# Peptides against a protein of PDB entry 4HTP, part 37

Target 1, 231 residues: chain A of PDB entry 4HTP
Amino acid sequence: SQTVASHVPFADLCSTLERIQKSKGRAEKIRHFREFLDSWRKFHDALHKNHKDVTDSFYPAMRLILPQLERERMAYGIKETMLAKLYIELLNLPRDGKDALKLLNYRTPTGTHGDAGDFAMIAYFVLKPRCLQKGSLTIQQVNDLLDSIASNNSAKRKDLIKKSLLQLITQSSALEQKWLIRMIIKDLKLGVSQQTIFSVFHNDAAELHNVTTDLEKVCRQLHDPSVGLSD

## One batch from the design tools (peptide; aimed at target 1 S39 F43)

Design b2_p20_3 (made by RFdiffusion4)
Pose (drawn by RFdiffusion4):
Structure b2_p20_3 (pose): chain A 221 residues (1-106, 117-231), chain P 20 residues (1-20)
Amino acid sequence: SQTVASHVPFADLCSTLERIQKSKGRAEKIRHFREFLDSWRKFHDALHKNHKDVTDSFYPAMRLILPQLERERMAYGIKETMLAKLYIELLNLPRDGKDALKLLNYGDFAMIAYFVLKPRCLQKGSLTIQQVNDLLDSIASNNSAKRKDLIKKSLLQLITQSSALEQKWLIRMIIKDLKLGVSQQTIFSVFHNDAAELHNVTTDLEKVCRQLHDPSVGLSD
Amino acid sequence: SSALEEHFDELIEEVEEEQE
């Protein structure tokens, strides 16, 4: 019943992605990712130490790191133009004000929002990776159910409980373009030698994370 | 150890104490 994702602050995923994006070289981008992946695996063993048929895996984090491969969640129905309106309303931004104009007259949208949010209020987030996933699930379901009001509420939960950095990365997760500077092939190859292959056949990110959870145990076994 | 590695070590220690 328990998950690694319920114990990991979304902030730690975000700080990892930030360092990855900020790194100039491939080797350094891989290093930052590998550290988070390796810690996730060590904590998985400690958490599920004496457990039986464990289905927990790196999937809750991997689906955010490779969001373009997201298949379980339906479309979010979220446009950058409406996030601008959501922030103007939420932050009580005067429309003639400098910050409101930056959002309206839209180095992607996530960065603009980052610069707007950085000097403001909350500096430390509270959400775990699991809670972020649960809320993204509600947003995707409510898009399918044509419930734009429930989408606004769920997105307001995500936004108001998160730091500027988490929000920058959450926006990129929703738009599905992280701009990390490291390819999907590279990310799969760091996770597991066979991961790129398994994803080609299955197109199933959760299956790949779960089946190839152990790096020393290959597809042949 | 990095701050991330120290954070994960603390979580592991807490899980082990709860299991004891």

Design b2_p20_3_s1 (made by RFdiffusion4, then SolubleMPNN; from b2_p20_3, 9 letters changed)
Fold by OpenDDE base, seed 1:
Structure b2_p20_3_s1 (fold): chain B 231 residues (1-231), chain A 20 residues (1-20)
Amino acid sequence: as target 1 above (231 residues)
Amino acid sequence: MSELEKRFEKLIEEIEKERE
């Protein structure tokens, strides 16, 4: 069966996250998230117009927006140092060059942008002049590849982890990779709290998550913003 | 309508056309 995630470009999620990050104030951040969420729900209704019992929900997007709450997918086993080495290899960067050193020493304030400690931002500026302008991955495809990474990490297959990572990054723009890195590292730096995200999604979302700790159940049971837990 | 909303609208239109 088709899912909303199989149709929505990963780029659209990333552009939304970028707008949220750049926005000043809680209200503007909420507006951008709400726009994406409402669009998703409208598409869901259109896609599943003739289907009454569907398991499809906002979960594929929510688990990328709140990666700290991921429980279905096991650990990636990926840190900034691993990604740095991968990019140096992939981009064929000289090890003693400026860009390679920026990636390896991302905690050191060597840049003009004040991005010390934020590996994703440092990677973005290195990637921007070197990557494609528009990615080709859907949200579902991104999740599939991330599932592969987690599974291969559990199986201790480093070669296959690298393969899946390469598939992700070679099909992603610099901006998409910035956010993909943050999803993998599980730190989006949106400037909006988990509770705010839940409150915008559904009034009862925080409560249901506190009880179940199951993000998929939260997204599925509270898919309709007008239907509460007690209904 | 934002550019994001326009893109979603196009996706919806494509699905609806496929059903006709």
Scores: peptide ipSAE 0.542, ipTM 0.923, DockQ to the pose 0.883
OpenDDE base, seeds 2, 3, 4, 5: peptide ipSAE 0.539, 0.537, 0.530, 0.529; ipTM 0.923, 0.922, 0.920, 0.919

Design b2_p20_3_s2 (made by RFdiffusion4, then SolubleMPNN; from b2_p20_3, 11 letters changed)
Fold by OpenDDE base, seed 3:
Structure b2_p20_3_s2 (fold): chain B 231 residues (1-231), chain A 20 residues (1-20)
Amino acid sequence: as target 1 above (231 residues)
Amino acid sequence: MSALEKKFEAKIKAIEEEAK
């Protein structure tokens, strides 16, 4: 079935997230998120203009923006140390080299950029000169790969986890990988609260989420910003 | 219209043209 997520490049979401993170004021952060959301809704309306009662919603994007609220997908079983080792292997980094040590010792402030403790930022700088300039994955494809990782983690299929991770990595830019890492670790560091994200999405979103704890239901039931919970 | 909105509009147009 046709979904908005199958047509939206993951790069576009990452660019939006990057703009939000770099924005200093709450109002500017909100503006960037709202612009993405409004564009998504317009695309939805155009894509589904001849189809009523579609289940498609903002959920594929929302679950990446608020990964700590993910309930459908089981645990990835992926930590920073695992990713560090994977990157060292994939990029053939010398184990005693500067870049390998940066990834492994990401918690220790070694650099001038103040990125201590942010593995995703450290990875970004290591990846930037070594990876694709532009990724090719859609939001749907990213979610499919993340679903595969979670499923295979539950099944203890380590090799298949690695395969899916490699697909994500090899088809993503350094910037996209920075955000992907943050999604997996479930800390985006956007500088905007969950409450703000929900408030921009729909006035009743926070309330519905508090009751249901189901992000997909929130996105589906409150897809139209003009239709409330009591309607 | 935002840059993203323009991109999405172009994508929809392309989908519609492919369906003809």
Scores: peptide ipSAE 0.250, ipTM 0.803, DockQ to the pose 0.634
OpenDDE base, seeds 1, 2, 4, 5: peptide ipSAE 0.216, 0.232, 0.241, 0.246; ipTM 0.780, 0.786, 0.797, 0.801

Design b2_p20_3_s3 (made by RFdiffusion4, then SolubleMPNN; from b2_p20_3, 10 letters changed)
Fold by OpenDDE base, seed 4:
Structure b2_p20_3_s3 (fold): chain B 231 residues (1-231), chain A 20 residues (1-20)
Amino acid sequence: as target 1 above (231 residues)
Amino acid sequence: MSELEKRFEELIKEIEEKRK
């Protein structure tokens, strides 16, 4: 069946996340998230017009926004070092070159950006002059590829993991890859709390999540902001 | 509308057109 995630570009989620991260105040951060969420819900209503028995929800986006709460997808088995090596290979970076060393030694950068310990930011600057200006992936496609990575990690199929990673990388802009990396590492650095995200999504979201620990159930049951748990 | 909202509206329009 059709899903909102199959239509929404991953780039739009990333741009929203970027705006949230760059915003200093809580209110501004909330505004950016709310804009994306409201647009999503509006699109959902249009997409599923005259269909009341749908399971589609904000879950595909929410699980990327709150990746630390992911319970459906198993571990990726991917660390910064693996990504660094992959990028060096993919971009054909000289092993002793500045950019390769930046990726490998991301914890101790010599640059002025203050990105020490933030691999995603280090990667972003390396990727920016080398990657596509605009990605082509939808949110669903990103989730499908991430599912593939997790599944293949469980199956110890490193070759297929690499294949999926390459597909993600080659179809993503530098900005999208920055956020993708953060999703994989499960640290978005948005500067807004999980509680705030849930509160903006639905008044009962935090409570339902505390009880069920099921992010999909939270998104599905509380899809309508006007319908509460007790309704 | 923001640029994001405009893009979503375009997607909605596409869906509606496909239903005709």
Scores: peptide ipSAE 0.535, ipTM 0.928, DockQ to the pose 0.885
OpenDDE base, seeds 1, 2, 3, 5: peptide ipSAE 0.532, 0.530, 0.527, 0.523; ipTM 0.928, 0.928, 0.926, 0.926

Design b2_p20_3_s4 (made by RFdiffusion4, then SolubleMPNN; from b2_p20_3, 10 letters changed)
Fold by OpenDDE base, seed 1:
Structure b2_p20_3_s4 (fold): chain B 231 residues (1-231), chain A 20 residues (1-20)
Amino acid sequence: as target 1 above (231 residues)
Amino acid sequence: MSELEQRFEKLIEEIEKERA
């Protein structure tokens, strides 16, 4: 059966995350997240209108928004240095060039943007003039590729990891890659806490997660914001 | 309606057309 994630462009999630990050106040950040969540739920209802026993939930998106809580997918084994080298190779950047050095020395940027220590932002500016303006991946496809990376990391298949990474990169805009990097590194820098994300998702979400530590169960059991744990 | 919401509405419309 089709899932919501198989229909929603990854670009829409990234645009939402970008709006959250750029928003100054907590209330505005929450508003952007709520808009995406409500749209997702509305689409879910439309997609599954004639089906009662559905396991589909917000989980495919939530695990990308809260990647530090990922327990199903094993470690990627990917660090900033690996990504830097990959981009230098893929973009054929001169090793002694400005952009290659920015990626490799991302912790001590000499530039004016103040992006010290934020590899994803540095990568974004390098990628912006070089990448596609619009990506083609759905949230499901992104998760499938990330699953592949994790699986191949566990199997120590470095070449296959690179293949999946290249597929992610070549099918993503600079903005999407910025957020992909942050998802892989597990630091989104949204400016809102995990507790806030859970509270917006469902009033009982934090409690259920504290007990189960299972993000998928949280998303499935608390899919309906009007139905509580004690219901 | 935001641009995001409009995109989701289009997706919903596409699903509904396929079912009709």
Scores: peptide ipSAE 0.570, ipTM 0.933, DockQ to the pose 0.873
OpenDDE base, seeds 2, 3, 4, 5: peptide ipSAE 0.564, 0.559, 0.551, 0.552; ipTM 0.932, 0.929, 0.928, 0.928

Design b2_p20_4 (made by RFdiffusion4)
Pose (drawn by RFdiffusion4):
Structure b2_p20_4 (pose): chain A 221 residues (1-106, 117-231), chain P 20 residues (1-20)
Amino acid sequence: SQTVASHVPFADLCSTLERIQKSKGRAEKIRHFREFLDSWRKFHDALHKNHKDVTDSFYPAMRLILPQLERERMAYGIKETMLAKLYIELLNLPRDGKDALKLLNYGDFAMIAYFVLKPRCLQKGSLTIQQVNDLLDSIASNNSAKRKDLIKKSLLQLITQSSALEQKWLIRMIIKDLKLGVSQQTIFSVFHNDAAELHNVTTDLEKVCRQLHDPSVGLSD
Amino acid sequence: SDVDTALQEWKDAVAEANAE
């Protein structure tokens, strides 16, 4: 019943992605990712130490790191133009004001929002990776259910409980373009030698994370 | 516990990475 994702602050995923994006070289981008992945694996063993048929995996984090491969969640129905409106309303931004104009006259949208949010209010987030995933699920379902009001509410929960950095990275997760500077092939290869292959056949991110959870145990076994 | 220890070690590793 328990998950690694329920114990990991979304902020730690975001700080990892930030350092990855900021790194100039491939080796450094891989290092930052590998450290998070390795810690996730160590904590997985400690958490599920004496457990039986464990289905927990790196999937809750991997689906955010490779969001373009997201298949379980339907479309979010979220445009950058409406996030601008949501922030103007939420932050009580005067439309003639400098911050409102930056959002309206839209180095992607996530960065503009980052610069707007950075000097403001909350500096430390509270959400776990699991809670972020649960809320993204509500947003995708409510888009399918044509409930734009419930989408606004769920997105408001995500935004108001998160720091500027988490919001920058959450926006990118929703738009599905992280701009990390490291390829999907590279990310799969760091996770597991066989991961790129398994994903080609299955097109199933959760299956890859769960089946190839152990890096020393290959597809042949 | 083992879980508390693993979690603390991970927190320390994140703190160190962010300090650099």

Design b2_p20_4_s1 (made by RFdiffusion4, then SolubleMPNN; from b2_p20_4, 10 letters changed)
Fold by OpenDDE base, seed 3:
Structure b2_p20_4_s1 (fold): chain B 231 residues (1-231), chain A 20 residues (1-20)
Amino acid sequence: as target 1 above (231 residues)
Amino acid sequence: SEVDKALAEMRERMAKLNAE
């Protein structure tokens, strides 16, 4: 079936997240998120105009924006050290080279940009001159690949985990990979609280999530900002 | 189609946002 997520490029979400992160004020951060959300809802209404009772919602995007609230997808089993080793291998970086050492020792403040401790930012600068300028994945495709990773982690199929990771990496820009890494590690560093994200999405979102802990249910039941929990 | 128009509009909005 048709979903909004199958039409929205992952790059668009990443650009929005980048804008939110770079914005200093809360109001500006909220504006960027709201603009993305409004565009999503408008497209949803058009896409599903002739179809009632669809299950499609903002959930595919929301679970990437608030990855720490993920409950449907099991653990990825991926840490920064694994990603570092993968990038070194994939990019054929010299083991004793500066870029390999930056990735492996990402916690050490050796960089000029002050990115110590932020693996995603360190990876970004290593990837920028080496990878695609524009990615090709949709939000749906990213979630499908992440589902595969989690499922294969549970099944202890390391080879298939690597396969899915490589597909994500080879079809993503450096900026998209920065955010993908943060989604996997479950720390986006947006500078805006979970409560703020929920409040912008729907006035009753935080309450419903507190009771159900089901992010998909929150997104589906509160898809319409004008329809509340008590309605 | 209606869907194609909506998609085009969405893409246009996103392009504008990304260009800022």
Scores: peptide ipSAE 0.098, ipTM 0.738, DockQ to the pose 0.775
OpenDDE base, seeds 1, 2, 4, 5: peptide ipSAE 0.085, 0.071, 0.020, 0.042; ipTM 0.725, 0.708, 0.431, 0.644; seed 1 fails the geometry check

Design b2_p20_4_s2 (made by RFdiffusion4, then SolubleMPNN; from b2_p20_4, 11 letters changed)
Fold by OpenDDE base, seed 2:
Structure b2_p20_4_s2 (fold): chain B 231 residues (1-231), chain A 20 residues (1-20)
Amino acid sequence: as target 1 above (231 residues)
Amino acid sequence: SEVEKALAEMQERMARLNAE
């Protein structure tokens, strides 16, 4: 069956997240998220106009926005050091060069940007002059690749993990990779709380999640903002 | 189609945001 996530570019989500992060005020952050969500719901209504009781929901996006609440897929087993080594290899960076050292020593201040300790930001600046300007992945494809990584990590298939990571990297812009890294590491640094995200999604979302701890159920049962838990 | 229209609207919104 067709899903909204199969049509929405991952780039659109990343652009939204970038705007949220750059916004200073809570209200502005909420506005950007709400606009994305509303657009998603509108797309859902159009896509499923003639279909009742679909299981499609905002879940594919929500699990990327709140990656720390992921419970469906197993752990990725990926750390910053692994990604650093992968990028050095993929980009053919000189091992003793400044960019390779920035990636490997991401916690050490190198002076130009106040990005010390934020691997995703350091990676972004290394990738920006070297990567595609526009990615080609949909949200569904990103989730499929992340599922593959988690599955292969569970199966201890390191070579297949690398393969899936390479697919993600080679089909993504520098900006998309910045956010992908943060999703994998499970720290988006949006400056907006989980509670706020849930509140914007649905008034009852936080309560339902507190009880079920199931993000998919939250997204599916509360996909209509006008229908509450008691309904 | 309505789906294509919805996608186009989403893309236009993103384009506006990226231009700001």
Scores: peptide ipSAE 0.353, ipTM 0.892, DockQ to the pose 0.882
OpenDDE base, seeds 1, 3, 4, 5: peptide ipSAE 0.255, 0.273, 0.249, 0.233; ipTM 0.842, 0.855, 0.844, 0.831

Design b2_p20_4_s3 (made by RFdiffusion4, then SolubleMPNN; from b2_p20_4, 11 letters changed)
Fold by OpenDDE base, seed 3:
Structure b2_p20_4_s3 (fold): chain B 231 residues (1-231), chain A 20 residues (1-20)
Amino acid sequence: as target 1 above (231 residues)
Amino acid sequence: SEVEEALEAMRQRMAELNAE
């Protein structure tokens, strides 16, 4: 497929998000996001150099960075408890074992790392010694699988939901799964506001989104940072 | 090609960042 997202590894996005989260200052967080975005735009220009009026944009990445603004795909129907049970099954964790209990009781402080209440972090530490060190999925493939999950949730096909989840899990590292979980639950905990993300993307992004509530339209119409709404 | 070069540049950048 002739999209930037079909070429960018999901791992690259996750690494960027990880760096943003670990950064203490707003300026440093912004820098990491900007560098990823600039690289994306540069690749877009190269990929589509000989093609005018393409619909490709930053949308595939943006909808994962701001999952709470997702309007194209419907609800996943997935909560932490479902994921906990899935991981226990997939990893064959003893039900009365420490790791299974950590996943099921993720909200209860255990005194380890202070990660209570953050299911994704709890899952990360359980997964790290048990899963792939490097994932193989592209951003487009991740979105395709998430689309499948949402569609099958609407159709009440639990078996197909599980199938897509297993594909995501088995082809992702622990770090990638941490971020995938946060995308599904729609809470990335980046420490930077939605407004900041939009402002870095384009000066008019927040305004256009406020009017349209269409994240794809925002990404497509404001793909060029030098072209504004009034142009 | 320019596409290959751009992709390689992105990958190289990410590799460098991950190595830090």
Scores: peptide ipSAE 0.085, ipTM 0.732, DockQ to the pose 0.860
OpenDDE base, seeds 1, 2, 4, 5: peptide ipSAE 0.107, 0.038, 0.067, 0.113; ipTM 0.743, 0.649, 0.733, 0.749; seeds 1, 5 fail the geometry check

Design b2_p20_4_s4 (made by RFdiffusion4, then SolubleMPNN; from b2_p20_4, 11 letters changed)
Fold by OpenDDE base, seed 3:
Structure b2_p20_4_s4 (fold): chain B 231 residues (1-231), chain A 20 residues (1-20)
Amino acid sequence: as target 1 above (231 residues)
Amino acid sequence: SEIEKALEEYRERMEEANAE
């Protein structure tokens, strides 16, 4: 049951997303995404060279890049306010302190960075001096934890939700947490459209998604960029 | 192993990508 996602560090996805976000031009954004995707596909081919009809695909990464298209996983039930309170507790921040207030009042610009309204960026700067420099989670592990959160939300198990969140947080760098927050909130702010992501992945991806609304099916069926939908 | 080889090749590619 080997998968590419079980080997790919979550940090690699986050660094790619960071590069995409920082890039100003569409072409440069596409380049960074393509490099990660190509690396993934090459690893897939090497990993599965002696196996046919594998179900492994880019889906574990794609569902984190396009979290608004998630249909398999139920709602997390997590908002910025919940995360703010969690971080205040976890980091033992004084309630009346500057950092706690920044997290709680993330919509009001009070700092030098101009990050008003972007909770993930506010959290990043609070976390940067306090968290690990390098995370240890794979993409598969991140998805497993997110699955747990969604399942426990449906079951109204708040304690178990907190447990899974703590596992994510304690094993992630500040940068990884920035992107994790955006994945949970379902707003990555990449500056590149969904259509562009699909077009880079496969020429027929947008069409297949429009018909099926099944992101996993899109990733599996169109895993090979040279094999079309009609083939 | 084949997995180790594949992983090493992946790491090399990503290191190159991250250096740009």
Scores: peptide ipSAE 0.534, ipTM 0.926, DockQ to the pose 0.669
OpenDDE base, seeds 1, 2, 4, 5: peptide ipSAE 0.510, 0.529, 0.519, 0.527; ipTM 0.920, 0.925, 0.922, 0.924; seeds 1, 2, 5 fail the geometry check

Design b2_p20_5 (made by RFdiffusion4)
Pose (drawn by RFdiffusion4):
Structure b2_p20_5 (pose): chain A 221 residues (1-106, 117-231), chain P 20 residues (1-20)
Amino acid sequence: SQTVASHVPFADLCSTLERIQKSKGRAEKIRHFREFLDSWRKFHDALHKNHKDVTDSFYPAMRLILPQLERERMAYGIKETMLAKLYIELLNLPRDGKDALKLLNYGDFAMIAYFVLKPRCLQKGSLTIQQVNDLLDSIASNNSAKRKDLIKKSLLQLITQSSALEQKWLIRMIIKDLKLGVSQQTIFSVFHNDAAELHNVTTDLEKVCRQLHDPSVGLSD
Amino acid sequence: SEEEELAERWDEMIAEAEEE
């Protein structure tokens, strides 16, 4: 019943992605990612130490790191133009104000929102990766259920409980373009030698994370 | 410094899980 994702602050995923994006070289981008992945695996063993048929995996994090491969969640129905309106309303921004104009007159949207949010209020987030995933699930379902009010509420939960950095990365997860500077092939290859292959045949991110959880155990086994 | 703090947090979380 328990999951690694329930124990990991979304902030730690975000700080990892930030360092990845900030790194100039491939080797450094891989290093930052590998450290998070390796810690996730060590904690997985400690958490599920004496457990039986464990289905937990790196999937809750991997689906955020490779969001363009997201298949389980339906579309979010979220446009950058409406996030601008949501922030103007939420932050009580005067429309003639400098910050409101930056959002309205839209180095992607996530960065603009980052610069707007950075000097404001909350500096340390509280959400875990699991809670972020649960809320993204509510947003995707409410888009399918045509409930734009419940989408606003769920997104408000995500936004108000998160730091500027988390919000920058959350926006990018919703738009599905992280701009990390490291390819999907590279990310799969760091995770597992066989991961790129398994994803080609299955198009299933959770299956790949679960089946190839152990890096020393290949597809042939 | 940030990398050290993150590593410490992981070590502490793992140690607490093993103590259980």

Design b2_p20_5_s1 (made by RFdiffusion4, then SolubleMPNN; from b2_p20_5, 10 letters changed)
Fold by OpenDDE base, seed 5:
Structure b2_p20_5_s1 (fold): chain B 231 residues (1-231), chain A 20 residues (1-20)
Amino acid sequence: as target 1 above (231 residues)
Amino acid sequence: SEMEALRARWEALIAEEEAK
């Protein structure tokens, strides 16, 4: 079946997240999220206009925006050190070079940007001059690859994990990889609370999530902002 | 702007489906 996520570029989600992160005020952050969500819902209605009962929802995006609430996908088994080593290999960085050391020692303040402790930001600056300007992945494709990583981690297939990671990396811009890393590590640093995200999504979202702890169910049942739990 | 481009992409996607 068709999904909204299969049509939405991952780059567009990343651009939205970047705007949210850069915004200083709560109201501005909320506005950027709301605009993305409203567009998603409008496209959903158009895509599914002839189908009354669909399971498609905002879940594919929500699980990337709130990765700490992920319950369907098992652990990736990926840490910053693994990613650092992968990038060094993929980009053929000299092991004793500046960029390799930045990735490996990301916790130590070494540079002018003050991004110590934020591996994703350090990776971004290393990747920016070396990666594609525009990525080619949809939100669905990103989730499919992440599913593959989690599944292969459970199966202890390191070779297949690497394969999926390489697919993600080689088909993504530096900015997309910054956000992808944060999704994998489960820390987006958006500057908005989980409660705020839920409140913008639906008035009853926080309550339903508190009871069910099922993010997909929340997104599906509360897809329509005008229809509440008691309706 | 990047924001305008993003909005345009959404509008194009919606319009395409509405035209079907």
Scores: peptide ipSAE 0.462, ipTM 0.909, DockQ to the pose 0.948
OpenDDE base, seeds 1, 2, 3, 4: peptide ipSAE 0.425, 0.405, 0.386, 0.265; ipTM 0.897, 0.892, 0.886, 0.741; seed 4 fails the geometry check

Design b2_p20_5_s2 (made by RFdiffusion4, then SolubleMPNN; from b2_p20_5, 11 letters changed)
Fold by OpenDDE base, seed 3:
Structure b2_p20_5_s2 (fold): chain B 231 residues (1-231), chain A 20 residues (1-20)
Amino acid sequence: as target 1 above (231 residues)
Amino acid sequence: SHMEELQKKWEEKIKEFEAK
C-alpha cells in the first residue's frame, strides 16, 4: 500500500532533526518538529484523499525520532565499535591513521570540536569529505533496511547485516549517516524530551503510550490532532 | 530558509497528488 513514508526523503527528516538539535530554545525546537509533522499530515491527507480507512500514520517517522521506544523490530546488535570497524573497512582508512583512530577512540578527546563521546559526530566529520552530497533513501526504505538488520541479527546472519548496512551507508550523505547512527544507537541528542515530542504530536499521546507502550498504535489512533482518546 | 525550502518541496509533492 502507498504510504507517506514511501515518498518522504530520509534527508528531509535528517535536516529537520539537525535544525532541532541546533536550535537553542525549546520553542524553536518544537516549531521545527511541528512544521515537519504538519507537512506530513498534509501529505497524508492528499495521498489518502479517497481512502478514509487507512493504517498509514506518522509511525515510520516517529519510530526514528523516538528509537528508544521501538518495540516492533528486535535489537540491531550494532554498537559504535562495529560501526567504526565497518567505516574503516568501507572507506579504506589506514588503521593507524588519524581518522581510523578517531572512530575507534571516539570517547577520547582528539580535537577542538568537543565531540568526545559522540560517535555520530565524529563519524560525520570523517564522512563529510568522503560521502555523497545527497542521499537517495526514503523513510520507508530506511525502515525496511533497519527491519532487515534486526531480523538478520536475530537469525545471526552477519553477512546480511553487513549488506544492509552497506546499502544504508552508500546511499546516504554524511548528515544522513550521522542521524542514522544515532537512530541505531538510540540516542538522538535533540535536546527535547520524549514528553515534549508526544505533546506536540497529540495531547493524549503520552497517556496512550504509557498504557499501551505501542508507538504504532499511538500514531494511528491519534493521527488526527483534533480527535482525542475519548472520542 | 531551509524550512521554507522543505515546505515548498512538500507543497509541490502534495499538488502532484491532488492533481491525480
Scores: peptide ipSAE 0.234, ipTM 0.809, DockQ to the pose 0.883
OpenDDE base, seeds 1, 2, 4, 5: peptide ipSAE 0.195, 0.222, 0.251, 0.250; ipTM 0.794, 0.800, 0.814, 0.820; seeds 1, 2, 4, 5 fail the geometry check

